# Ledger of designs, part 33: peptides against a protein of PDB entry 6RO1

Target 1, 216 residues: chain A of PDB entry 6RO1
Amino acid sequence: LGKEIEEYIHKPKYCLPFLQPGRLVKVKNEGDDFGWGVVVNFSKKSNVKPNSGELDPLYVVEVLLRCSKESLKNSATEAAKPAKPDEKGEMQVVPVLVHLLSAISSVRLYIPKDLRPVDNRQSVLKSIQEVQKRFPDGIPLLDPIDDMGIQDQGLKKVIQKVEAFEHRMYSHPLHNDPNLETVYTLCEKKAQIAIDIKSAKRELKKARTVLQMDEL

## One batch from the design tools (peptide; made by RFdiffusion4, then SolubleMPNN)

Design b1_p12_2_s3 (from b1_p12_2, 7 letters changed)
Fold by OpenDDE base, seed 5:
Structure b1_p12_2_s3 (fold): chain B 216 residues (1-216), chain A 12 residues (1-12)
Amino acid sequence: as target 1 above (216 residues)
Amino acid sequence: MEPKSDAPFKWY
C-alpha cells in the first residue's frame, strides 16, 4: 500500500508544487536508500526522445543527501552512494530525478544560502537529525489528498483500504486474524512489485537519459 | 512550474 502511494506522489504533476527549497524528501534509487534529504532546487530539462521526437521533460531535483565518502572520490564516473548507517558520510547536493522521491514531508528546513562549504552542508544533516528526534514515529508526510490535492480515484481507493485496514487492526487488537497478516504481506508484496517495476522503468529511463547526456 | 509558497509546511 505505501508503495502504491509513492507511485502517485513522485509524479511531477503532483509533487512539483511541494518541492520548495528546504522541503524534506526521501530518496531511494533501487537498492540505494539515501533516507531523508533536503530539497535545494529543481530544474526542468528538455529531453527529446530520440525515436519519436517527442518532448519528454525531465525534472531534476537537487537534493542534499548523506553520501558515502568513498563514492564522492569517484564522483566523476560513478553515481553517489548512500552513507552506511554507521558512517558519518558527507552531505552533497545530488541531482535526483523527481521519480526517485519516495516520500515528501510536511517539514521544511532553513538551509544555508551558500552550500559550497562542507560545514554548511553538514549543518543541514544536524537539522535533519533534530527533526528525526522530534518525530520518533517518523518524519511527518504530506497527505496526498488533503495536502497535495491528488484527485486520482486509484489513490483514493488505496487510502480507503489503508484506513479500513488500520481501523480493523485497532478495533480488533487481540484478534490475530491470520488473514490480516496474509493481506498485509500480499499488499506489501504487490506494493513492492509495483515499485520494483516502476524503479526498473525509471532506471531504464535514467540510463537512457544519462546516455543521452553523455551524447550531448 | 514554481513551488507553491502556500503549500503545507512546518519550519524547523
Scores: peptide ipSAE 0.067, ipTM 0.755, DockQ to the pose 0.094
Fold by OpenDDE base, seed 1:
Structure b1_p12_2_s3 (fold): chain B 216 residues (1-216), chain A 12 residues (1-12)
Amino acid sequence: as target 1 above (216 residues)
Amino acid sequence: MEPKSDAPFKWY
């Protein structure tokens, strides 16, 4: 369910109006979770689809992200990596494809005019950490319907399913976590468990089918 | 497309 909402939010047609300088955004690239960063700017790049010759514009957002110092030494040739939990890291401006934005906050930060000095970049990390302290249940998200104005009926159906799931979870006395992100993480864990159970049932069915073929 | 200046946000 959270991932299904993400598939709407990261679309340029919906998110570009909200990518103002200072906007808090989450960045995730495959296994690399950068967590919350701050939008610096964005650009449109012309891209040509190799098979159709169709112009497919790529949107690149420059995001100030907490990166590992190790990845910065190799930054001339290698992609930036997120700072480890135990690492201080360094805030770097990283060019990110817009579809790698996993969340967009209603929060905007004031950013220094000059981000070349390390201290100015690290000051933004302090500001992110201050916002995180103010929101122990997680940094507030833009509402995809009310804030972002997304009218897609598919998204409305996803949200209705989330709300109906949340209502069912909250009606169960064991779920005191009001955090939408925790509900999404639990929904993702439950969806992943359901996928894993479905996969395990398929593998068990294949194994039984193979065992039944040896009895013929 | 430029970001909307009127887009919902809170400064901190």
Scores: peptide ipSAE 0.026, ipTM 0.682, DockQ to the pose 0.112
Fold by OpenDDE base, seed 2:
Structure b1_p12_2_s3 (fold): chain B 216 residues (1-216), chain A 12 residues (1-12)
Amino acid sequence: as target 1 above (216 residues)
Amino acid sequence: MEPKSDAPFKWY
């Protein structure tokens, strides 16, 4: 379900309108979890499928990500790697394929106009950390239906399954199913995404209320 | 082409 929601939100058809500069996004590439980064820029590249000659446009988002210093030394030839947990790392602008976006936040940050200086890039990390402090339960997500406008019935069914699972998880402590750990890791990610969607709906409703209160 | 959206966002 979390992965199933991800399969909708990372589609260019749905996510491109929300990839404005300063948007918080979560980036994951296979085993490499970069965590939360900030959108800097977006580009469409023409790609030709080698077998069909069909134009398959590649969507690349430049994301300011916390990278390992080791990967930066080899940055001419090697892909950037996420900073190790114990590593300070360095914020770098990384070109990311749009399908590697695992989450999109309702939060946008102000970014420095010049990201060439290390201090300007590291200032954005401080801003991300400040947002994380404000949201101890996690950075608020865009609602895929209410905010992103995704009309897909498959997604609606996924959301309904998540809500029904959350409701069952809260209503019936399924304490004893050993297949629960694999289902729970998927469903904790699901329930966390649905809690994050539901908390994000609540915080977006509050944020709309706050934006409406700042306009009053 | 800059993405344009009326989607709610919060600045920090």
Scores: peptide ipSAE 0.023, ipTM 0.671, DockQ to the pose 0.077
Fold by OpenDDE base, seed 4:
Structure b1_p12_2_s3 (fold): chain B 216 residues (1-216), chain A 12 residues (1-12)
Amino acid sequence: as target 1 above (216 residues)
Amino acid sequence: MEPKSDAPFKWY
C-alpha cells in the first residue's frame, strides 16, 4: 500500500512541480535508503527510446544526501552509498533519477548558495536533523491529492484501502458486533472524517509548526 | 525549467 502510493508520487507528471530548491525528499535506491535529503537542482535530460526513437526525457534531481565517506572516495566510479547509522557521513550533491524519490515533504529549507564548502553542506544536515526533531511522528508529507493535485482513480482507491485497513486495525477490539454494514458506512464516514481530521491535524500541525518557528 | 509551482511549501 505505501509502495503503491510511491509509484504515483515519483512520476514526473506529478512530482516535478514540487521539486523546487530546498524541498525535503526521501531517496531510496534498491537496498540503499538515504533517508531525507534536500533538493538542490532539477534537470531534464533528453533521452531517446532505443526501440522507437521517441523522446523519452530523463528527469534528474540533484539531491543533497548524507553519504558514506567511502562513497566520496569512489564517487568517480561507484554509486553513492548512504551513511551508516554509526558514522557522521558527509552531505554530498547526488544526481538522482526522479523515480527514486520515495517521499516528498511539504517542508522546504533555505540552502546555502554555495554548496562547494563541506561546512555549508553539513549545515544543511543540521537543518534536516532539526526538522526531524520538530516532527517526532515523521517529517510531514505532501498530500498526493490535496497538495499534489493527483486525480488518478487508482491512487484514490489505494488511499481508500489504506484508510480501511487503518480503520480495521483500530476497530479490532469492537469486532464482536454483527452489524458489519453499519460499520462500513460508518467507516466510510469515519474515513472521510479521519481524512478531514488528518487534513485538519495537518493544518493544525502546519499552524503549530508555524507557531514553533515564529517562537525561535 | 524551474519548477514554478505555487505548490504549498513551508519554509522551516
Scores: peptide ipSAE 0.027, ipTM 0.707, DockQ to the pose 0.098

Design b1_p12_2_s4 (from b1_p12_2, 5 letters changed)
Fold by OpenDDE base, seed 5:
Structure b1_p12_2_s4 (fold): chain B 216 residues (1-216), chain A 12 residues (1-12)
Amino acid sequence: as target 1 above (216 residues)
Amino acid sequence: MEPKSVAPYKWF
């Protein structure tokens, strides 16, 4: 469900009006979770699809992200990597493809006009941390329907399923259980095991299909 | 600098 919402909100037709300088956004690239960063600007790059000659415009957002100091030394040859949780890191302006935005906040920060000085970039990290302290349940998201104006019926059905799930979760007898954290951790582990079993069954089915082709 | 919850100003 969360991933299905992300597939809507990161589309340029929906998110571009909200990518103002200072907007908080969450950036994730495959296994690399940068967490919350701040939009600096965006640009449209002309891209031509190699096979069709069709113009497929790439949207690049410059996002101020907390990067590992190790990745910055190799920045000429390697993509920036997220700072480790225990690392201070350094705030850097990173060009990010719009489809790598996993979340967009309702919160907008004031940013320094000059982000060349390291101290100005690190001041923005302090501001993000202050926002996180003000929102212990997480940084508030833009509502994809009410704030972003997304009219897609597929998204509306996803949101209705989320709301119905949340309502059932909060009405559940375990909601006030003092062992709730332990139960959640066990449920997450069970859900992960179920995903892994489903993956393994798909691989086993593929392997059987290949073996059946060699026996014919 | 206080975080403002800024309603999306439509860039028109």
Scores: peptide ipSAE 0.020, ipTM 0.563, DockQ to the pose 0.079
Fold by OpenDDE base, seed 4:
Structure b1_p12_2_s4 (fold): chain B 216 residues (1-216), chain A 12 residues (1-12)
Amino acid sequence: as target 1 above (216 residues)
Amino acid sequence: MEPKSVAPYKWF
């Protein structure tokens, strides 16, 4: 369910109006979770679909992210990697495809005008950490309906299912079960498996779509 | 699209 909401939120049609400088966004690229970063800017890149010649614009958002210092040394040849848990890391402006935004916050930070100095970039990390301290239950998200104005009936149905699931989860007698951690771990594993199956089905569908386009 | 100047946000 959360991933289904994500699939709406990261669409340029919906998220671009909210990608102002200072907006907190969560960035995830496959296995690389950068966590919360700050929007610096965004740009539209001209792209042409290889098989149709159709103009398919790519949207790139420049996000200030906490990166591994090791990955930054190889930045000419390798993509930036998230800082390890025990690593200090370094805040770096990373160009991110908009579909890699996993969440958009209602919070905006004041950012330095010049992000070239390392100290200015690292000051933004302190600001993110202060926001995280102010929101112990998590950084507040933009509401996709009320804040983002998404009118899509598919999203409304997903949200209704999330709310109904959350209500059932919090009302479930297992909430008082002393084995709750074990049940949560099993539920997370089951949810992850369901995600992996859905991912594999999407990849299979993409591969079939490519094959169908090569046969035309 | 350009970012809307008016959107639900809280400054910190």
Scores: peptide ipSAE 0.025, ipTM 0.654, DockQ to the pose 0.093
Fold by OpenDDE base, seed 3:
Structure b1_p12_2_s4 (fold): chain B 216 residues (1-216), chain A 12 residues (1-12)
Amino acid sequence: as target 1 above (216 residues)
Amino acid sequence: MEPKSVAPYKWF
């Protein structure tokens, strides 16, 4: 279900309008979780499918990501690697294929015009960390329907299935396994907390879109 | 630092 929603969100036809400079995005490549980064720019590359001759445009987004210091040494020849949890790392501009965006935030940061100085890149990390502190329940996501305007009936059915699954997780009297009861009550509490967080994030987003227009 | 608009980027 979550992965099925991601499959819609990372499609260029839906996400490209939201890849403005300063947009918070989460980048994940297989086992490599870079966490939250900031969009710097994006480009369309012409690609031709080798078997069909059809033009299959590749979309590359330049994302400022927290990379391992080892990635600095090999940056010319090797793919950037995420900083270890215990590592400070360094913020680097990394070209990322758009399908590697696992999440897109409603939050958009101001970024320095010149990202060549290390201090300017590291200042963005401080800003990301400050946003994370302001959102203990996680950085607010773009709503695929309300914010991204995705009209796809498949996505609506997935969301309805998520909501119905959440509701059924709440409404099904747990079948006879006492260990399922504790997992389902934890899943219910987690899903209610997730709904309440989603609702509170929507309200906080609606309220902050109104309030932050007045204070900055 | 204001989170700029949730609005999509206007492609010109």
Scores: peptide ipSAE 0.022, ipTM 0.622, DockQ to the pose 0.083
Fold by OpenDDE base, seed 2:
Structure b1_p12_2_s4 (fold): chain B 216 residues (1-216), chain A 12 residues (1-12)
Amino acid sequence: as target 1 above (216 residues)
Amino acid sequence: MEPKSVAPYKWF
């Protein structure tokens, strides 16, 4: 379910409008979880599929990520690696394929105009850490429907399944009642209430994000 | 540190 939502949000047709400089994004490449980084810029690369000759445009986002210092020494030949839990690492601008974005935040940060100095890059890490401190329940995500405007019926069905699953997890002590339809209507009402609570918590989180950032 | 708007940017 969470992975199925990810398969929608990382599609260029949906996420590109939200990849503005300073947008918080989560980057994951296979086993390498970089965690939260900040969008620096975006580029479209022309690519040709070797077997069909079809134009398959590659979308590359430059993301400021916390990288291992070991991986930076070999940066000419090796892919950047995430910083180990025990290391400080270093913030680096890493070119990332858009499909490696596992999450997109509603939060945008101010970034330094010049990211060549290490101190300017590390200042962004401090800003990410401050956002994480403000959001102990995790950095707020863009809503794929309300924020991103995704109209895909497949995504709506996935979200409905997630909400119905979340509702079933919370209603599981009542699963001995054979009235599946009343549970579905109560699951729709309580999924709507959970949407409304999640929307109200997102709006409260957005409003709190705006309000708590106006106080600094 | 003001959060910049959730609003989409037109890239196209």
Scores: peptide ipSAE 0.021, ipTM 0.633, DockQ to the pose 0.077

Design b1_p12_3_s1 (from b1_p12_3, 6 letters changed)
Fold by OpenDDE base, seed 3:
Structure b1_p12_3_s1 (fold): chain B 216 residues (1-216), chain A 12 residues (1-12)
Amino acid sequence: as target 1 above (216 residues)
Amino acid sequence: MLGTYEIDRTPL
């Protein structure tokens, strides 16, 4: 359901009008979750499809993202990587393909006009953190129907299924829908697996850092 | 104080 909504939102025909400078967006590239970043600008590149000669427009959005310091050292040859949970990281302007936007917020930040100074980029991280403190239940999203104007019947059917699921989840005590328990148990197992993978990756990083400290 | 943010639901 959430992924099915994402497949509509990240389409250029729907999201481009909302990619104004200062817009909060969530960026995810495969296994790399950058979390919330800020739109700086977007560009349209004409790509010639090599097999059809047709111009397929490639849309790239420049997003200010919290990156790992390791990825900055190799930035000439390697893709930017998200800051590790326990890392400070550094805010960098990263070119992002529009289909890698997993969420678009109704929040638009005031950003510095010059993002070349590191202090100006790091000030935007403070602004994101201030917004996150004001929204403890999560940063507010654009509504795909009411705000973004998406009229696709496939999306309307997905939203109706989400609303019907939420209504069942709130109207029935958790014990009365065996399908809800199965989905909830699968979501909890997936959340637990994600926590366990995150803990195991932290332990492996600690173990590597300890091994690297024992070799020094 | 220039607010840190605004709520903007409008397209460009």
Scores: peptide ipSAE 0.563, ipTM 0.917, DockQ to the pose 0.591
Fold by OpenDDE base, seed 2:
Structure b1_p12_3_s1 (fold): chain B 216 residues (1-216), chain A 12 residues (1-12)
Amino acid sequence: as target 1 above (216 residues)
Amino acid sequence: MLGTYEIDRTPL
């Protein structure tokens, strides 16, 4: 259910208006969970699908993320990796494809104008940690319907199922609802997005050292 | 203390 909501909120048509500087976002890629980071800026890149000639715009958001120090040594050639739990890490501005945003917060941080100094980047980590202390139950999210204005009936059905499941978890334990077809259409859209991502990865690998989405 | 953050639910 949370993953099905993610498949809506990370779509450029919904999330781009909310990717203002200072916006808190979660970044996750495959097995790599960066946790909460801060939007610095975003850019639109024109991509041409090699097989169709169709213009498929790629959206890259620069996100200040807590990265491992090992990944920083190779930052010109290797993808950034999240800091290990026991590692302090370092805050780095990482170019992230917009579909890797797993959550978008209602919180916007005040960020330093110059993020080139390490101390300025590390000050933002202190601000994230302060926000996390103020929200012990979790950093507040944008509402997909009320804040983000997503009118998709598929999302409304997912939210109704989440609310019904939460209400049922609070009221009665045991019923399996097998709505497989919506998962298949979301999996086909996700597989098509993943193919488009993998194609876009191959073309983006040619055009810029944008984080190789296979190594993120 | 200048707040480290704001709540902003508005689009650009």
Scores: peptide ipSAE 0.575, ipTM 0.919, DockQ to the pose 0.656
Fold by OpenDDE base, seed 5:
Structure b1_p12_3_s1 (fold): chain B 216 residues (1-216), chain A 12 residues (1-12)
Amino acid sequence: as target 1 above (216 residues)
Amino acid sequence: MLGTYEIDRTPL
């Protein structure tokens, strides 16, 4: 279910108004989970689809992400990698395709105006860690309906299923309702299918966009 | 000290 919500919230038509500087966002690229980063800015790139000549605008958000120090040495030739759990890492401004956003927070950080100094970038990591301490149950998300104004009936049906599942889980915590496991497994399978569709669309977009970043 | 963050649910 969470991944079905991601397929709506990462659409440019919904998320772009909320990509203000300082907005907390989660970035996930296939197997690489960067966790929470901070929006610096976004840009619209004119992209021409190679096979149709149609203008398909690419939206690139610059996100301050915790990257591995190893990936930074290779940053001229390789994509940034997330910091290992045991690694300090380094905060870097990474150009991220908007469809790689997995979550958008209601939290906006105050960020330094100049992010060129390492100390200014690392201060933002301290701010993220402070926010995480204030929200032990997780950093609060934008509501896709009430905050983001998404009117899609498919999303409303997903949310209603989540709410009904949560209500059943909290009202009957100890009843092995075999329907709860079936709903959970169906939610996991549907979440996995949504990942696979998202990954396939990302691979199709990456195969198109990595080719276009090498041509820029 | 300016707070670390704000809650902002508003669009641009």
Scores: peptide ipSAE 0.571, ipTM 0.919, DockQ to the pose 0.711
Fold by OpenDDE base, seed 4:
Structure b1_p12_3_s1 (fold): chain B 216 residues (1-216), chain A 12 residues (1-12)
Amino acid sequence: as target 1 above (216 residues)
Amino acid sequence: MLGTYEIDRTPL
């Protein structure tokens, strides 16, 4: 259910207006969960679909993410990896395809203007941790309808299904709701998104060494 | 102390 909402909110037409510097975003790339990071900037890249010649613009957001120190050494050839749970990690600016944003927060951090110094990048991690401490129930999200203005009837139906499912789960935790179909459509759309990600990443790899593109 | 963050629900 949350993944169906994700499929709407990560669409460039909806999320780009909210990718201001300092915006908290959650980044996930397949099995790699980076958790919460901070938007630094975004850029539009011109791309042409190889089969149709259609202009398919790629949107890359630079996100300050907590990365493993091992990924720093191989950053020229390998994608950034999330810091291990027991690792402090290092904050790095990682170019991320916009569809890898799994959540967008209503929170915007004040960030240093110069993120070249490691201490400035690590100060942002302290700010994320302070926000997490202030929101023990989780970092607040942008409302996809009320804040993001998404008018898509498909999303409204998804939200209604989520609310109805949550209500049913809380009322009857033992009812295996057999609507595996919703999970399948989610998995198929996630797979299609992953394919579109893979295609977009391949095309962006031709244009720039974007860390996340070497693993596709 | 200026807050480390703000709540911003506005688009660009």
Scores: peptide ipSAE 0.579, ipTM 0.920, DockQ to the pose 0.664

Design b1_p12_3_s2 (from b1_p12_3, 6 letters changed)
Fold by OpenDDE base, seed 3:
Structure b1_p12_3_s2 (fold): chain B 216 residues (1-216), chain A 12 residues (1-12)
Amino acid sequence: as target 1 above (216 residues)
Amino acid sequence: MLGTYEIDREPL
């Protein structure tokens, strides 16, 4: 359900109008979760596919993200990496393909006009952390129907299923629907499997990076 | 105090 909603939200035809400077967005790239970042600007890149004559425009948004300091040393050739949980990290402007946006907030930050100084970029991290403290249940999202104006019947059916599921979760005491425990246990197992796959991919990537460093 | 943020639900 949440992933199905994401597949609508990250479409350029829906999200581009909401990618104003200062907009809070959540960025995920495969196994890398950057969490919440801030839109700086966006650009349209026309990739001419040589064979189809159809210009499928690639949209790139520049997002201020908390990056690992290790990834900054190799920044000329390597993709930025998210800061580790216990790492301070550094805020960097990263070009992000629009389809990597996993969420768009109703929150828009006031950002410094000049993001070249490290202190100005790090001030934005303080602002994100302040917003997160004000919203302990999570940063508020744009509504895909009411705010983003997505009229797709597929999305409306997904939202109706979410609402019907939430209504069942809140109207039935957690103890009375054995299917809810099964779905919750399946969701927890899927979440755990996703964590384990993400952990295994991180370990495999660390092992490959270490192997590549031992060969240099 | 310039607020740290605003709630903006409007498209550009």
Scores: peptide ipSAE 0.553, ipTM 0.914, DockQ to the pose 0.666
Fold by OpenDDE base, seed 4:
Structure b1_p12_3_s2 (fold): chain B 216 residues (1-216), chain A 12 residues (1-12)
Amino acid sequence: as target 1 above (216 residues)
Amino acid sequence: MLGTYEIDREPL
């Protein structure tokens, strides 16, 4: 359900008007979750579809993301990697394909005009952390219908299913339906399995990167 | 203090 909403909001036709400088966005690339970053700018690149010759514009958004310091050393050859939970990391402007945006916030930060100084980039991390403290239940999202104006009937059906599921979850007192404990335990197990698969894919990708460095 | 952020729901 959350992924099905994501498939609408990351479409250029819907999200581009909301990619103003300072906009909070979530960035996720496969197994790499950067969490919340800040839009700096976006660009339209001409791309030609190899099979049709049709102009398929590539949209790239520059997002200020918390990156691992280790990934910055290899930035010439490797994609940026998210900072570890225990790491401070470093805020870097990363070019991101628009379809890698997993969420768009209603929050826009005031950002420094010059992001070349490290201190200016790190000040934005402090601003993100301040916003996160003000929204303990999570940073507010743009509404895909009311704010983003998405009229797609497929999205409306997805949202109605989410609302009907949430309503059923809240209307059943957790204490009396053994099936709800099973669904929660299955959802938590699926979330944990998704985290574990993501962790295992990260370890396998790290192990492959180490193996590829030993073969060079 | 001028806020570090604003709520902006408007498109460009």
Scores: peptide ipSAE 0.563, ipTM 0.916, DockQ to the pose 0.657
Fold by OpenDDE base, seed 5:
Structure b1_p12_3_s2 (fold): chain B 216 residues (1-216), chain A 12 residues (1-12)
Amino acid sequence: as target 1 above (216 residues)
Amino acid sequence: MLGTYEIDREPL
């Protein structure tokens, strides 16, 4: 269910109005989870699709992310990598494609105007950590319907399923189970799998549509 | 101030 919501919230049509400087966002690139970063700015780049000549606008958001120090040494040739859990890392401004935003917070930080000094960038990491301490249940998200104004009936059905699941989970005797955290983690994994299946079905449908066009 | 945040649910 989380990535089904993600498929809506990372669309430029919905998220761009909420990518103000200081907005907390999660960035994930395949296997690389950067966790929470801070929006610095965004830009619209003209991209020309090589096969159609159509102008497909590429939206790039500059996000201050906690990167591994190893990746910074290779940053001239390699993509930035997330800091290891045991590493301090270094905060770097990374250009991120908007579709790599996995979550958008209702929290907006006040950020330094000049992020060139390392100390200014590291001060933002301290601010993220302070916010995380204030929200032990996790950094609050923008509501995709009430805050972001997403009216898509597909999203409403996903949210209704989440709410009905949460309501059933809280009404179930499992609320008193000391393994509740384990059950939550399993439910998140199951939700993640259900989305990966839906994404895979969409890609399979696209691939079948393309294959059917080549067979005509 | 550095380290302050707000809850901002408004679009630009």
Scores: peptide ipSAE 0.548, ipTM 0.919, DockQ to the pose 0.862
Fold by OpenDDE base, seed 2:
Structure b1_p12_3_s2 (fold): chain B 216 residues (1-216), chain A 12 residues (1-12)
Amino acid sequence: as target 1 above (216 residues)
Amino acid sequence: MLGTYEIDREPL
């Protein structure tokens, strides 16, 4: 269901009008999850399919992403990699194919005009983290129908299935669909682990703030 | 505080 919605949202026909500078987007490339980044700009590149000679336009969005410092050293030859969970990382402008956008937010950030200085790029990470604090249940998404205007009947059927499933989960707590419980329990465990890590980091920050007050 | 963000649901 979520992946089926993603297959509509990442289509250039639907997403390009919403790729304004400052737009929050999620980027995922195969096994690499960059999480939330910020749109800087987009470009259309002409591509020629080698087998048909057909013009297949490639859409590239420049996204400010949290990258590993290791991948940046080899940035001339290697694709950027997401920052490890234990790593601070560095915010970098990465050219991303538009079909690698897994989500688009209703949130647009105010971004620095010059992203060449590291401090300006890292200020955007602070802004993302502030937004994530304001939305504890997750950064709000664009509605694919109401906001993005997607009229595809396939998407409408997917949304109706999601709504009917959510309604059944809320109305009948005893329908153990074991496959969706595993994904929801993994998402809830990941959300609960993220809440517990966020709570533990808040407690550790409170404890550090208390420790800094006891040293004065 | 100047807001770090806005909610924008509009296309270009």
Scores: peptide ipSAE 0.557, ipTM 0.915, DockQ to the pose 0.500

